# Ledger of designs, part 36: peptides against a protein of PDB entry 6UG1

Target 1, 304 residues: chain A of PDB entry 6UG1
Amino acid sequence: SNEERKRRKYFHMLYLVCLMVHGFIRNEWINSKRLSRKLSNLVPEKVFELLHPQKDEELPLRSTRKLLDGLKKCMELWQKHWKITKKYDNVGLYMRTWKEIEMSANNKRKFKTLKRSDFLRAVSKGHGDPDISVQGFVAMLRACNVNARLIMSCQPPDFTNMKIDTSLNGNNAYKDMVKYPIFWCEVWDKFSKKWITVDPVNLKTIEQVRLHSKLAPKGVACCERNMLRYVIAYDRKYGCRDVTRRYAQWMNSKVRKRRITKDDFGEKWFRKVITALHHRKRTKIDDYEDQYFFQRDESEGIPD
Target 2, 301 residues: chain A of PDB entry 6UG1 as posed
Amino acid sequence: SNEERKRRKYFHMLYLVCLMVHGFIRNEWINSKRLSRKLSNLVPEKVFELLHPQKDEELPLRSTRKLLDGLKKCMELWQKHWKITKKYDNEGLYMRTWKEIEMSANNKRKFKTLKRSDFLRAVSKGHGDPDISVQGFVAMLRACNVNARLIMSCQPPDFTNMKIDTSLNAYKDMVKYPIFWCEVWDKFSKKWITVDPVNLKTIEQVRLHSKLAPKGVACCERNMLRYVIAYDRKYGCRDVTRRYAQWMNSKVRKRRITKDDFGEKWFRKVITALHHRKRTKIDDYEDQYFFRRDESEGIPD

## One batch from the design tools (peptide; aimed at target 1 Y10 V21 K272)

Design b2_p17_8_s3 (made by RFdiffusion4, then SolubleMPNN; from b2_p17_8, 5 letters changed)
Fold by OpenDDE base, seed 4:
Structure b2_p17_8_s3 (fold): chain B 304 residues (1-304), chain A 17 residues (1-17)
Amino acid sequence: as target 1 above (304 residues)
Amino acid sequence: SLEEELKKILEEFKEYL
């Protein structure tokens, strides 16, 4: 019905706001000075120097290569720090079906929300789920004065799915779900004027994304619980930005159709949510990023 | 507060439905 479409759109928006606020709170927690002091000790001076290369005036690419090597070594150091990767409870922050949402509303199960103290302890010990691990990695880079963003792929229920039963069948559902991350890192390269993508936990990859990312879910089974629609970046200065354009090869043709921003009302509403979560002034980094997104929109063109 | 701003954003959407 039209009412069920409205209900699903509303619930999608509510769920999206809750996810974006969750990302904001986790981004605040990883700015902990106590955690920063502990995590900085994991990074040797030689690796710190690679994270902060001098500008090579002859070949700026040499400075970028040093930064990339520093980030690779940080990823290796993080793997040594992290002792226990817990499985997600149920689906974690991956996408729920409409049926799972309805069933969960009936189950008064008190979701054990992880407290800030428990999070900081988990990161410090190297014990937690993959999301806690990624968040801790961003904290380590920030402890080394790296301009690292926490990236969150927000997975609200699909309001474009009008099926009554959306139950997912299959014994491998967890393996397919966790094939691609929900959280990752971006690092500002001041030499190339670009964001570097870092997945320290899942794919263990570093990318300079041009047209596509390895972090973008591919295949039907993987996309059931992980649809790339709302990739939100949280920086160390409490900036909040939609960076979906970086990771979406087909933003205009495919991704927009699955977003609340497909219409003018949804675009205005989503801008209000971003504005409410964006607690810093605009910078030249934002200008370079917006220019990159503009060029990517022009290069994709208008879908037929 | 952030909570009040987010509540207003959600209320504006209820009026649109």
Scores: peptide ipSAE 0.105, ipTM 0.791, DockQ to the pose 0.889
OpenDDE base, seeds 1, 2, 3, 5: peptide ipSAE 0.076, 0.109, 0.031, 0.079; ipTM 0.756, 0.799, 0.686, 0.761; seed 2 fails the geometry check

Design b2_p17_8_s4 (made by RFdiffusion4, then SolubleMPNN; from b2_p17_8, 10 letters changed)
Fold by OpenDDE base, seed 1:
Structure b2_p17_8_s4 (fold): chain B 304 residues (1-304), chain A 17 residues (1-17)
Amino acid sequence: as target 1 above (304 residues)
Amino acid sequence: SLEEKLKELLKEFEEYL
């Protein structure tokens, strides 16, 4: 019905706000001064120097290469720190079906929320799910004075799916669900004026995204619970930005159709959500990023 | 507060439905 379409749009927007607030809260928690002091001790001086190379005036690319090597060594150090990777309870923050949402409303399950103290202890011990691990890695880089931001791929239920039964047709194995991350890191390269993508936990990769990312879900089974639609960046100064354009190869042709921002009302509403979560002034870094997004929109073209 | 801004955003959406 038209009513069920409106209802699903509502629950999508409510769920999206809750996910974006969750990302904001986790970004505050990883700014803990107590955690920062503990995590800085994991990074030896030689790796710290690689994270903070001098500008090579002859070849700025040499400075970027040092930063990339420093980030690689930080991923190796983080893997040594992280002792226990827990599985997600059920689907974690991956996308739920409409049927799962309806069934959950009937089940008075007390969801045990992770407290800030429990999170800080989990990161400090190296015990937790992959999301906690990525968030802790961002905290370690921030402890080393790296301009690292937390990235969250928000997975609200698909309001474009109008099927009554939205049960998954197959036993989508936990393995296919977790094949691509929900959380990752970006690091500002001051030499190239670009964000570097870092997945320290899942794919264990460093990427300088040009046209596409390895972190973008591919294949039907992986996209059932991980649909790239809302990639939100949370920086160390409580900035909040939509960075979906970086990771979406087909933003205009495919991704936009599955976002609330497909219409003018949804765009204005989503801009207000971003603005509510954005607690810093604009910087030259935002100008370089917006210029990159503009160039990516021009290069994709307007779908005919 | 952040909570108030989020409640306003939800209310604006309820008015659109």
Scores: peptide ipSAE 0.081, ipTM 0.766, DockQ to the pose 0.877
OpenDDE base, seeds 2, 3, 4, 5: peptide ipSAE 0.057, 0.025, 0.076, 0.068; ipTM 0.751, 0.658, 0.771, 0.769

## One batch from the design tools (peptide; aimed at target 1 I25 F111 T113)

Design b2_p18_1 (made by RFdiffusion4)
Pose (drawn by RFdiffusion4):
Structure b2_p18_1 (pose): chain A 301 residues (1-169, 173-304), chain P 18 residues (1-18)
Amino acid sequence: as target 2 above (301 residues)
Amino acid sequence: EEEDLEEFVENFLNHYTH
């Protein structure tokens, strides 16, 4: 019914707002001073110097390389620090079906509250699922004074799914791509470096294509790329989906609430509500990348 | 207000993610 269609659109908006705010608060917890000081001693002087390379006037590229080596070394040592990698209970934060949600609302059960202290204890011990692990990795980079963003792929239920049944054909297929990952600023190449230290264990300087965007019909059942939100050290919140969307204006726009005008205005209201800093020059360099990327997409196939 | 919002979001997500 058209009524159920409208409810799905609203609940989608609601669930999305909650997810984005969770990203905002979790990013706050990541900045915890007490935790940052402990995680900093995990980084040797050698690697620390690689994470803060000197300006090389003749060839800025060398500085970028040193940072990449540093990022690689950090990924490695984080693989060692993280001793226990749990499985997501049930579906984690991957996209759920309308049927699954209706049924979760029906069954109330018992839920162990988490809170901030328990998160900190888990990151310091090295116990957690991949979300906690990558979030802790970002906290470590920040304790070393690197401009690290937390990236979250918000996976609200699909408001474009009109079906009354909503059934699907596997765990391994869900976890192929991450919900959380990291970006780090390169002041020499003036670009954001994408880092996934937990799932794909890769570092990529995304230009026109990214390894992180999910592929194949089976894998996209639980992970439909729509809202890639970046949170930074100074409490910025930016929609970074353009970096990770090969067909943004075609394929992805149909799945976002921003396809109509009311949707874009509303979404902007939330981003602004979550962006608690003023514009820096880096924001401009990023907008320039996005503009060029937006104009290079062209006609679809 | 911030703490209430935090608790609300946590409870809401725990209800619908499990």

Design b2_p18_1_s1 (made by RFdiffusion4, then SolubleMPNN; from b2_p18_1, 8 letters changed)
Fold by OpenDDE base, seed 3:
Structure b2_p18_1_s1 (fold): chain B 304 residues (1-304), chain A 18 residues (1-18)
Amino acid sequence: as target 1 above (304 residues)
Amino acid sequence: SLEELEEFVENFLSLILN
């Protein structure tokens, strides 16, 4: 019905706000000074120097290569630190079906929330789910004075899916779900004036995204619980930015149709949510990023 | 407060995640 379509749209909006606020809170927690002191000790001086290369005036690419090598070594150090990777409880922050949401509303189970103290302990011990691990990796890079962002791919239920019954068959569903991450890292390269994408946990990859990312879900089964729609970046200064354009090859033709921002009302609403979560002044880094997004929009063209 | 937002999000996520 038209009413059910409206209900699903509003529920998607509410869910999206809650996910974005969750990302904001986790971004605050990883700024903990106590955690920072512990995590900085994981990075030896030689790796710290690679993270902070001198500017090569002749060939800035040499400085970028040092930074990339430093980030690779940080991923290796992080793997040594992380002792226990827990499975997600149920589907974690991956996308739920409308049936799962309806069934959950009837089941008043007290979910045990992860307190800030428990999160900080989990990161410090190297015990937790993949999302906690990625968040801890961002904290380690920030402890080394690296301009690292926490990236969250927000997975609200698909308000464009009007099917009632998507019974996802159990065992293969988890493997396909976790094939691509929900959380990852971006690092500012001051030499190339670009963000470097880092997945330290899932795909264990570093990339300089041009047209497509390895982190973008591919295939029907993987997209059932992970649809690239809302990729939100949280920086160390409490900036909040929509960076979906970086990871979406087909932003205008495909991704926009599945976002609340498909219409002017949804665009204005989503801008208000971003503005409410953005607690810093604009910087030259934002100018370089917006220029990159503009060039990506021009290069995609308008879908016919 | 951020704590109130956390509690709200956690309660909401609990409603969604159950």
Scores: peptide ipSAE 0.028, ipTM 0.690, DockQ to the pose 0.767
OpenDDE base, seeds 1, 2, 4, 5: peptide ipSAE 0.026, 0.028, 0.030, 0.026; ipTM 0.686, 0.692, 0.697, 0.694; seed 4 fails the geometry check

Design b2_p18_1_s2 (made by RFdiffusion4, then SolubleMPNN; from b2_p18_1, 12 letters changed)
Fold by OpenDDE base, seed 3:
Structure b2_p18_1_s2 (fold): chain B 304 residues (1-304), chain A 18 residues (1-18)
Amino acid sequence: as target 1 above (304 residues)
Amino acid sequence: SLEELEKLVEELLLKLNN
């Protein structure tokens, strides 16, 4: 019905705000001074120097290479720190089906919300789910004065899916779900004037995204619980930015159709949500990023 | 209801802007 379509749209909006607020809160928690002091001790001086290379005036690429090597070593150090990777409870922050949402509304299960103290302890001990691990990695880089962002791929239920959800078959569904991350890191490269993408936990990869990201879900099974639609960046100064354009090859032709921002009402609404979560002034880094997004929109072309 | 969902979305936006 038209009513069910509206209901799914508004429930998607509600769920999206809750996810974006969750990302904001986790971004605040990883700014903990107590956690920062502990995590800085994981990074040897030689690795710190690689994270902060001098500007090579002759070849800025040499400085970027040092930064990339420093980030690789930080990923290796992080793997040594992280002792226990817990599986997600149910689907974690991956996308739920409409059937699962309906069934969960009937089950008043007391969700044990992880408290800030428990999160900080989990990161400090190296015990938790992959999301906590990524968030802790961002905290470690921030403790080393690296301009690192927490990235969240928000997975609200698909308001464009009007089908009755078939039960996803059990064991393979989890492997396909977790094949691609929900959380990752971006690091500002001051030499190339670009964000470097870092997945320290799932794919264990560093990339300089041009047109395609390795973190973008591929294949039907992987996209059932992880659709790239809302990639939100949270910086150390409480900036909030939509960075979906970086990771979406087909933003205009495919991704936009599955976003609330497909119409003017949804665009205005989503801008209000971003504005509410953006607690800093604009910087030259934002100008370089917006220029990159503009060039990516021009390069994709207008969808026919 | 649909109206309750609309109200909850608006109330959350108001709380985030304050």
Scores: peptide ipSAE 0.090, ipTM 0.784, DockQ to the pose 0.056
OpenDDE base, seeds 1, 2, 4, 5: peptide ipSAE 0.075, 0.082, 0.035, 0.080; ipTM 0.779, 0.781, 0.741, 0.782

Design b2_p18_1_s3 (made by RFdiffusion4, then SolubleMPNN; from b2_p18_1, 10 letters changed)
Fold by OpenDDE base, seed 3:
Structure b2_p18_1_s3 (fold): chain B 304 residues (1-304), chain A 18 residues (1-18)
Amino acid sequence: as target 1 above (304 residues)
Amino acid sequence: SLEKLEEEVEKFLQQIQN
């Protein structure tokens, strides 16, 4: 019905805001001074120097290569720190079906909300789910004075899916779900004036995204619980930015149709949410990023 | 109701702006 379509749209909006606020809160928690002091001790001086290379005036690419090597070594150090990777409880922050949402509303399952103290302890011990691990990795880089962002791929229920029963049966569903991450890291490269993408936990990869990312879900099965629609970046200064354009190859032709921002009302609403979560002044880094997004929009073209 | 969901979204947006 038209009513059910509207209900799903509004529930998607509410769920999206809750996810974006969750990302904001986790971004605040990883700025903990106590955690920062502990995590900085995991990084040897030689690795710290690689994270902070001198500017090579002759070939800036040499400085970028040092930074990339430093980030690789940080990823290796982080894997040594992380002792226990827990499976997600149910689907974690991956996309739920409408049926799962309806069934969960009836079950007063006391979701044990992870407290800030428990989160900080989990990161410090190296015990937790992959999301906690990624968040801790961002905290470690920030402890080393690296301009690292927490990236969250927000997975609200698909308001464009009007099917009633999408029962995802079987053990393969979990493997397909966790094939691609929900959380990852970006690091500012001051030499190339670009964000470097780092997945320290899932794919264990570092990339400089040009046209497509390895972190973008591919295939129908993987997209059932992980649909790239809202990739939100949280920086160390409490900035909040939509960075979906970086990871979406087909933003205009495919991704936009599945976002609330497909219409003017949804665009205005989503801008209000981003503005509410953006607690810093604009910087030259934002100008470089916006220029990159503009070039990506021009290069994609207008969908036929 | 749809109106209640809209109101909840608006209230939540107001809470995060303050």
Scores: peptide ipSAE 0.026, ipTM 0.691, DockQ to the pose 0.057
OpenDDE base, seeds 1, 2, 4, 5: peptide ipSAE 0.024, 0.025, 0.026, 0.025; ipTM 0.666, 0.596, 0.671, 0.668; seeds 1, 2 fail the geometry check

Design b2_p18_1_s4 (made by RFdiffusion4, then SolubleMPNN; from b2_p18_1, 9 letters changed)
Fold by OpenDDE base, seed 2:
Structure b2_p18_1_s4 (fold): chain B 304 residues (1-304), chain A 18 residues (1-18)
Amino acid sequence: as target 1 above (304 residues)
Amino acid sequence: EKEELEKFVEEFLQRILN
C-alpha cells in the first residue's frame, strides 16, 4: 500500500539518523586522550617517520609511497595488538530485513549497550568485534598525528524493497555478510591531495580509489546485508561528510535510486542531518575532495 | 541533552539490532 511505502520510508530515515549518530559517538570515543597515549606506544619511531615523510620536491610520489609503507606497517602492528576478534551478535550493524525489524519490535530483550569505558578497555586490550578493531585502528593513527577518518557504511533497511517477506536463507549468511566491512579508515595524503582507503581488519587492504573500491560489496549474497548507499566519514575534528561517491561506481545510475536523496525532500532532509553532525569549519581538504567528487560525477554522467 | 540523545540512539539501536 501507499501507507506501507510511507511507513518504510520514515522508518528508514529514523534508522539512518540513529546509525549516523552512532558513528558520530564512536568517532568521539576514539578521540580519547587516554586511549591515544596507549596506542601511540604501539608505533615505533621508524614507522612514525614513514607516516610523516618529508615532501620529495623532485617526485612527490616517493613521499606517498613512504606513507603507504607506514600504513602497511601500522596494519601489521595492529594485527599483533588485536588478540580476540569476536563475531557479531546476530548481524551487527549490517542491514536487516523488514521481517527482522517487525520481529524485533515484538522482542522486549534488554540489550547491554557497550559503554564508553567498556569500548576503551576493549580497544586497549585488543578484544572485540571487527568494528571495534577498525575504530581502534583509526584511534592509533590519530594518536600518531595522522589525519585519519572513521568511515561507516550505514545499512538502514531498504525502503525500496516492498516485499512482505524478506527472509534470508540462513546457510553461509554470516560469511557472505562479513565478506565486506561496514567500518573502515581513510587517511589524507597531503602529497597527492587524496584520501587513501584502508581496511585494516576485514580485507586487510590499502587502496587509492580512482573509479572503484575493493570495499564496495559485489554479488547478490553479499549485497543482501551490505548495500552501499550511505558511506559517512567522521574526522578527528568532528567533521561529517558523505563520501559515498568515492566508493560508488554507479552513483547516479544505481545507488541514488536506493537512497533517501532520490527526491528533493529526501536530499534536503539528508543535508540537514549531515549539517547537524558536521561540527567543524570547511578546509582546503574538503575543496580537493569535492573537486574529486565533481569529476567522478561528470565522468559517470547522467544515466539515460 | 547529548547524553540523552546518546542513550536514545543506543536504546533504539539495541531494539533494532537485537
Scores: peptide ipSAE 0.169, ipTM 0.811, DockQ to the pose 0.882
OpenDDE base, seeds 1, 3, 4, 5: peptide ipSAE 0.161, 0.154, 0.210, 0.153; ipTM 0.807, 0.806, 0.819, 0.806; seeds 1, 4 fail the geometry check

Design b2_p18_2 (made by RFdiffusion4)
Pose (drawn by RFdiffusion4):
Structure b2_p18_2 (pose): chain A 301 residues (1-169, 173-304), chain P 18 residues (1-18)
Amino acid sequence: as target 2 above (301 residues)
Amino acid sequence: ELPNLDELVNELYRELME
């Protein structure tokens, strides 16, 4: 019914707002001073110097390389620090079906509250699922004074799914791509470097294609790329989906609430509500990248 | 101070269905 269609659109908006705000608060917890000081002693002087390379006037590229080596070394040592990698209970934060949600609302059960202290304890011990692990990785980079963003792929239920049944054909298929990952700024190449230290264990300077965007019909059942939100040290919130969307104006726009005007205005209201800093020059360099990327997409196939 | 996401969205879903 058209009524159920409208409810799905609203609940999608609601769930999305909650997810994005959770990204906002979790990013706050990541900045915890007490935790940052402990995680900083995990980084040797050698690697620390690699994370803050000197300006190389003749060839800025060498500085970028040193940072990449540093990022690689950090990924490695984080693989060692993180001793216990849990499985997501049930579905984690991956996209759920309308049927699954309706049923979760029905069954109330008992839920162990988490809070901030328990999160900190888990990151310091090295116990957690991949979301906690990558979030802790970002906290470590920040304790070393690197401009690290937390990236979250918000996976609200699909408001474009009109079906009354909504059934699907695996765990391994869900976890192929991450919900959380990291970006780090390169002041020499003036670009954001994508880092996934937990799932794909890769570092990529995304130009026109990214390894992180999910592929194949089976894998996209639980992970439909729509809202890639970046949170930074100074409490910025930017929609970074353009970096990770091969067909943004075609494939992805149909799945976002921003396809109509009311949707874009509303979405902007939330981003602004979550962006608690003023514009820096880096924001401009990023907008330039996005503009070029937006113009290079062209006609679809 | 952060509520549980499953509890919050399930409650709000029930209220919406009412």

Design b2_p18_2_s1 (made by RFdiffusion4, then SolubleMPNN; from b2_p18_2, 9 letters changed)
Fold by OpenDDE base, seed 3:
Structure b2_p18_2_s1 (fold): chain B 304 residues (1-304), chain A 18 residues (1-18)
Amino acid sequence: as target 1 above (304 residues)
Amino acid sequence: EEPILEELIGKKLRELRE
């Protein structure tokens, strides 16, 4: 019905706000001074120097290569720190079906909300789900004075899916779900004036995204619980930015149709949500990023 | 007046931090 379509749209909006707020809160928690002091001790001086290379004026690419090597070594150090990777409870922050949402509304499942103290302890001990691990990795880089962002791929239920039964029957459903991450890291490269993408936990990759990312879900089965629609960046100064354009190859032709921002009302609403979560002044880094997004929009072209 | 979405988000952020 038209009513059910409206209901699903409004529920998607509410769920999206809750996810974006969750990302914001986790970004505050990883700024803990106590955690920062502990995690900085995991990074030896030689690795710290690679994270902060001198500017090579002749060949800035040499400085970028040092930074990339430093980030690789940080991923290796992080793997040594992380002792226990827990499976997600159910689907974690991956996308739920409408049926799962309807069934969950009746079950007062006491979702044990992870308290800030428990989160900080989990990161500090190196135990938790993959999301906690990624968040801890961002905290470690920030402890080393690296301009690292927490990235969250927000997975609200698909308001464009009007099918009633998407029973994900099968043992492979969890494997397909976790094939691609929900949380990752970006690091500012001051030499190339670009964000470097880092997945320290899932794919264990570092990439300089040009047209597409390895972190973008591919295939029907993987996209059932992980649709690239809302990739939100949280920085150390409580900035909040939509960075979906970086990871979406087909932003204009495909991704936009699955977003609330497909219409002017949704665009204005989503801008208000971003503004409410953006607690810093604009910087030259934002100008370089917006220029990159503009070039990506021009290069994609207008969808037919 | 419908509370500005920013105020609602701000309220919810406070509630989730407590």
Scores: peptide ipSAE 0.026, ipTM 0.685, DockQ to the pose 0.053
OpenDDE base, seeds 1, 2, 4, 5: peptide ipSAE 0.021, 0.022, 0.022, 0.021; ipTM 0.620, 0.643, 0.643, 0.627; seed 5 fails the geometry check

Design b2_p18_2_s2 (made by RFdiffusion4, then SolubleMPNN; from b2_p18_2, 8 letters changed)
Fold by OpenDDE base, seed 2:
Structure b2_p18_2_s2 (fold): chain B 304 residues (1-304), chain A 18 residues (1-18)
Amino acid sequence: as target 1 above (304 residues)
Amino acid sequence: EEPNLEELLGKYYRELKK
């Protein structure tokens, strides 16, 4: 019905705000001064120097290579620190079906909330789910004065899916779900004026995204619970930015159709949500990023 | 105890269906 379409759209909007606020809160928690002091001790001086290379005036690419090598070593150090990777409870922050939401709404089970103190202890001990691990990795880089962002791929229920029963039955459903991350890291390269993508936990990869990312979900089974629609970046100064354009090859042709921003009302609403979560002034880094997104929009073109 | 995100979302879903 038209009413059910409206309900699903509104619930998608509410769910999206809750996810974006969750990302904001986790980004605040990883800025803990106590955690920063502990995590800085994991990074030897030689690795710190690679994270902060001098500018090579002859070949700026050499400085970028040193930074990449430093980030690789940080991923290795993080793997040594992280002792226990817990499975997600159910689907974690991956996308739920409408049926699962309805069943959960009927279930009055008390769910445990992870407190800030428990999170900080989990990161410090190296015990937690993959999301906590990624968030802790971002905290370690920030402890080393690296301009690292927490990236969250927000997975609200698909309001474009009007099926009544969307139950996902599959023996490998968990493996397919966790094939691609929900949280990752971006690091600012001051030499190339670009963001470097870092997945320290899931794919254990570092990439300089131009047109394609390894972190973009591919295949039907993987996309059932991980649909790339809202990739939100949280920086150390409480900036909040939509960076979906970086990871979406087909933003205009495919991704936009599944976003609340497909219409003017949704665009204006989503901009208000971003603005409410963006707690810093604009910088030249934002100018370089917006220029890159503009070039990506022009290069994709308008779908026929 | 503060409700977790799932509990909160379940509550709001029930309210939106009314």
Scores: peptide ipSAE 0.120, ipTM 0.794, DockQ to the pose 0.670
OpenDDE base, seeds 1, 3, 4, 5: peptide ipSAE 0.102, 0.091, 0.102, 0.116; ipTM 0.789, 0.789, 0.798, 0.801; seed 3 fails the geometry check

Design b2_p18_2_s3 (made by RFdiffusion4, then SolubleMPNN; from b2_p18_2, 8 letters changed)
Fold by OpenDDE base, seed 5:
Structure b2_p18_2_s3 (fold): chain B 304 residues (1-304), chain A 18 residues (1-18)
Amino acid sequence: as target 1 above (304 residues)
Amino acid sequence: DVPNLEELISELYRKMKE
């Protein structure tokens, strides 16, 4: 019905806000001064120097190469620190079906809340799920004075799916679900004026995204619980930005149709949510990023 | 305490059906 369509749209909006607020809170937790002091000790001076190269005035690319090498070594150090990767409880923050949401609402299950103290302990010990691990990696880079963002791919239920029964086939569902991350890192390259994408946990990759990312889910099975729609960046100064355009090859033709921002009302609403979570002034970094997004939008064109 | 997101979602869903 039209009513059920409206209900699913509104529930998607509420769920999206809850996810975005969760990302904001985790971004605050990783700014812990106590955690920062502990994690800075994991990074040797030689690796710190690679993270902070001098500007090569002749060839800025040499400075970028040092930064990339420093980030690679940080990923290796992080793998040594992280002793136990726990499986997600159920589906974690991956996308739920409408049926799963309905069943969960009927179940009086007491969910165990991860407290800030438990999170900080988990990161410090190297024991937790992949999301905690990524968040801890961002904290380590921030402890080394790197301009690192926490990236979250928000997975609200698909309001464009009007099927009543959305049961997913069970057997390979977890493996396909965790094939691509929900959380990752971006690092600002002050030399190239670009964000570097870092997945320290799942794909263990560093990339300079031009047209497509390795982190973008591919294939039907992987997209069932991980649809790239709302990639949100949280910086160390409590900035919040929509960076979906970086990771979406087909933003205009495919991704926009699955977002609340497909219409003017949804666009205005989503901008209000971003603005409410954005607690810093605009910087030249935001100008370079917006210019990159503009160029990517022009290069994709408007779908016919 | 940050509420459990799953609990919050379940509560929101319940309240939207009432």
Scores: peptide ipSAE 0.034, ipTM 0.735, DockQ to the pose 0.778
OpenDDE base, seeds 1, 2, 3, 4: peptide ipSAE 0.029, 0.029, 0.034, 0.027; ipTM 0.713, 0.715, 0.735, 0.705

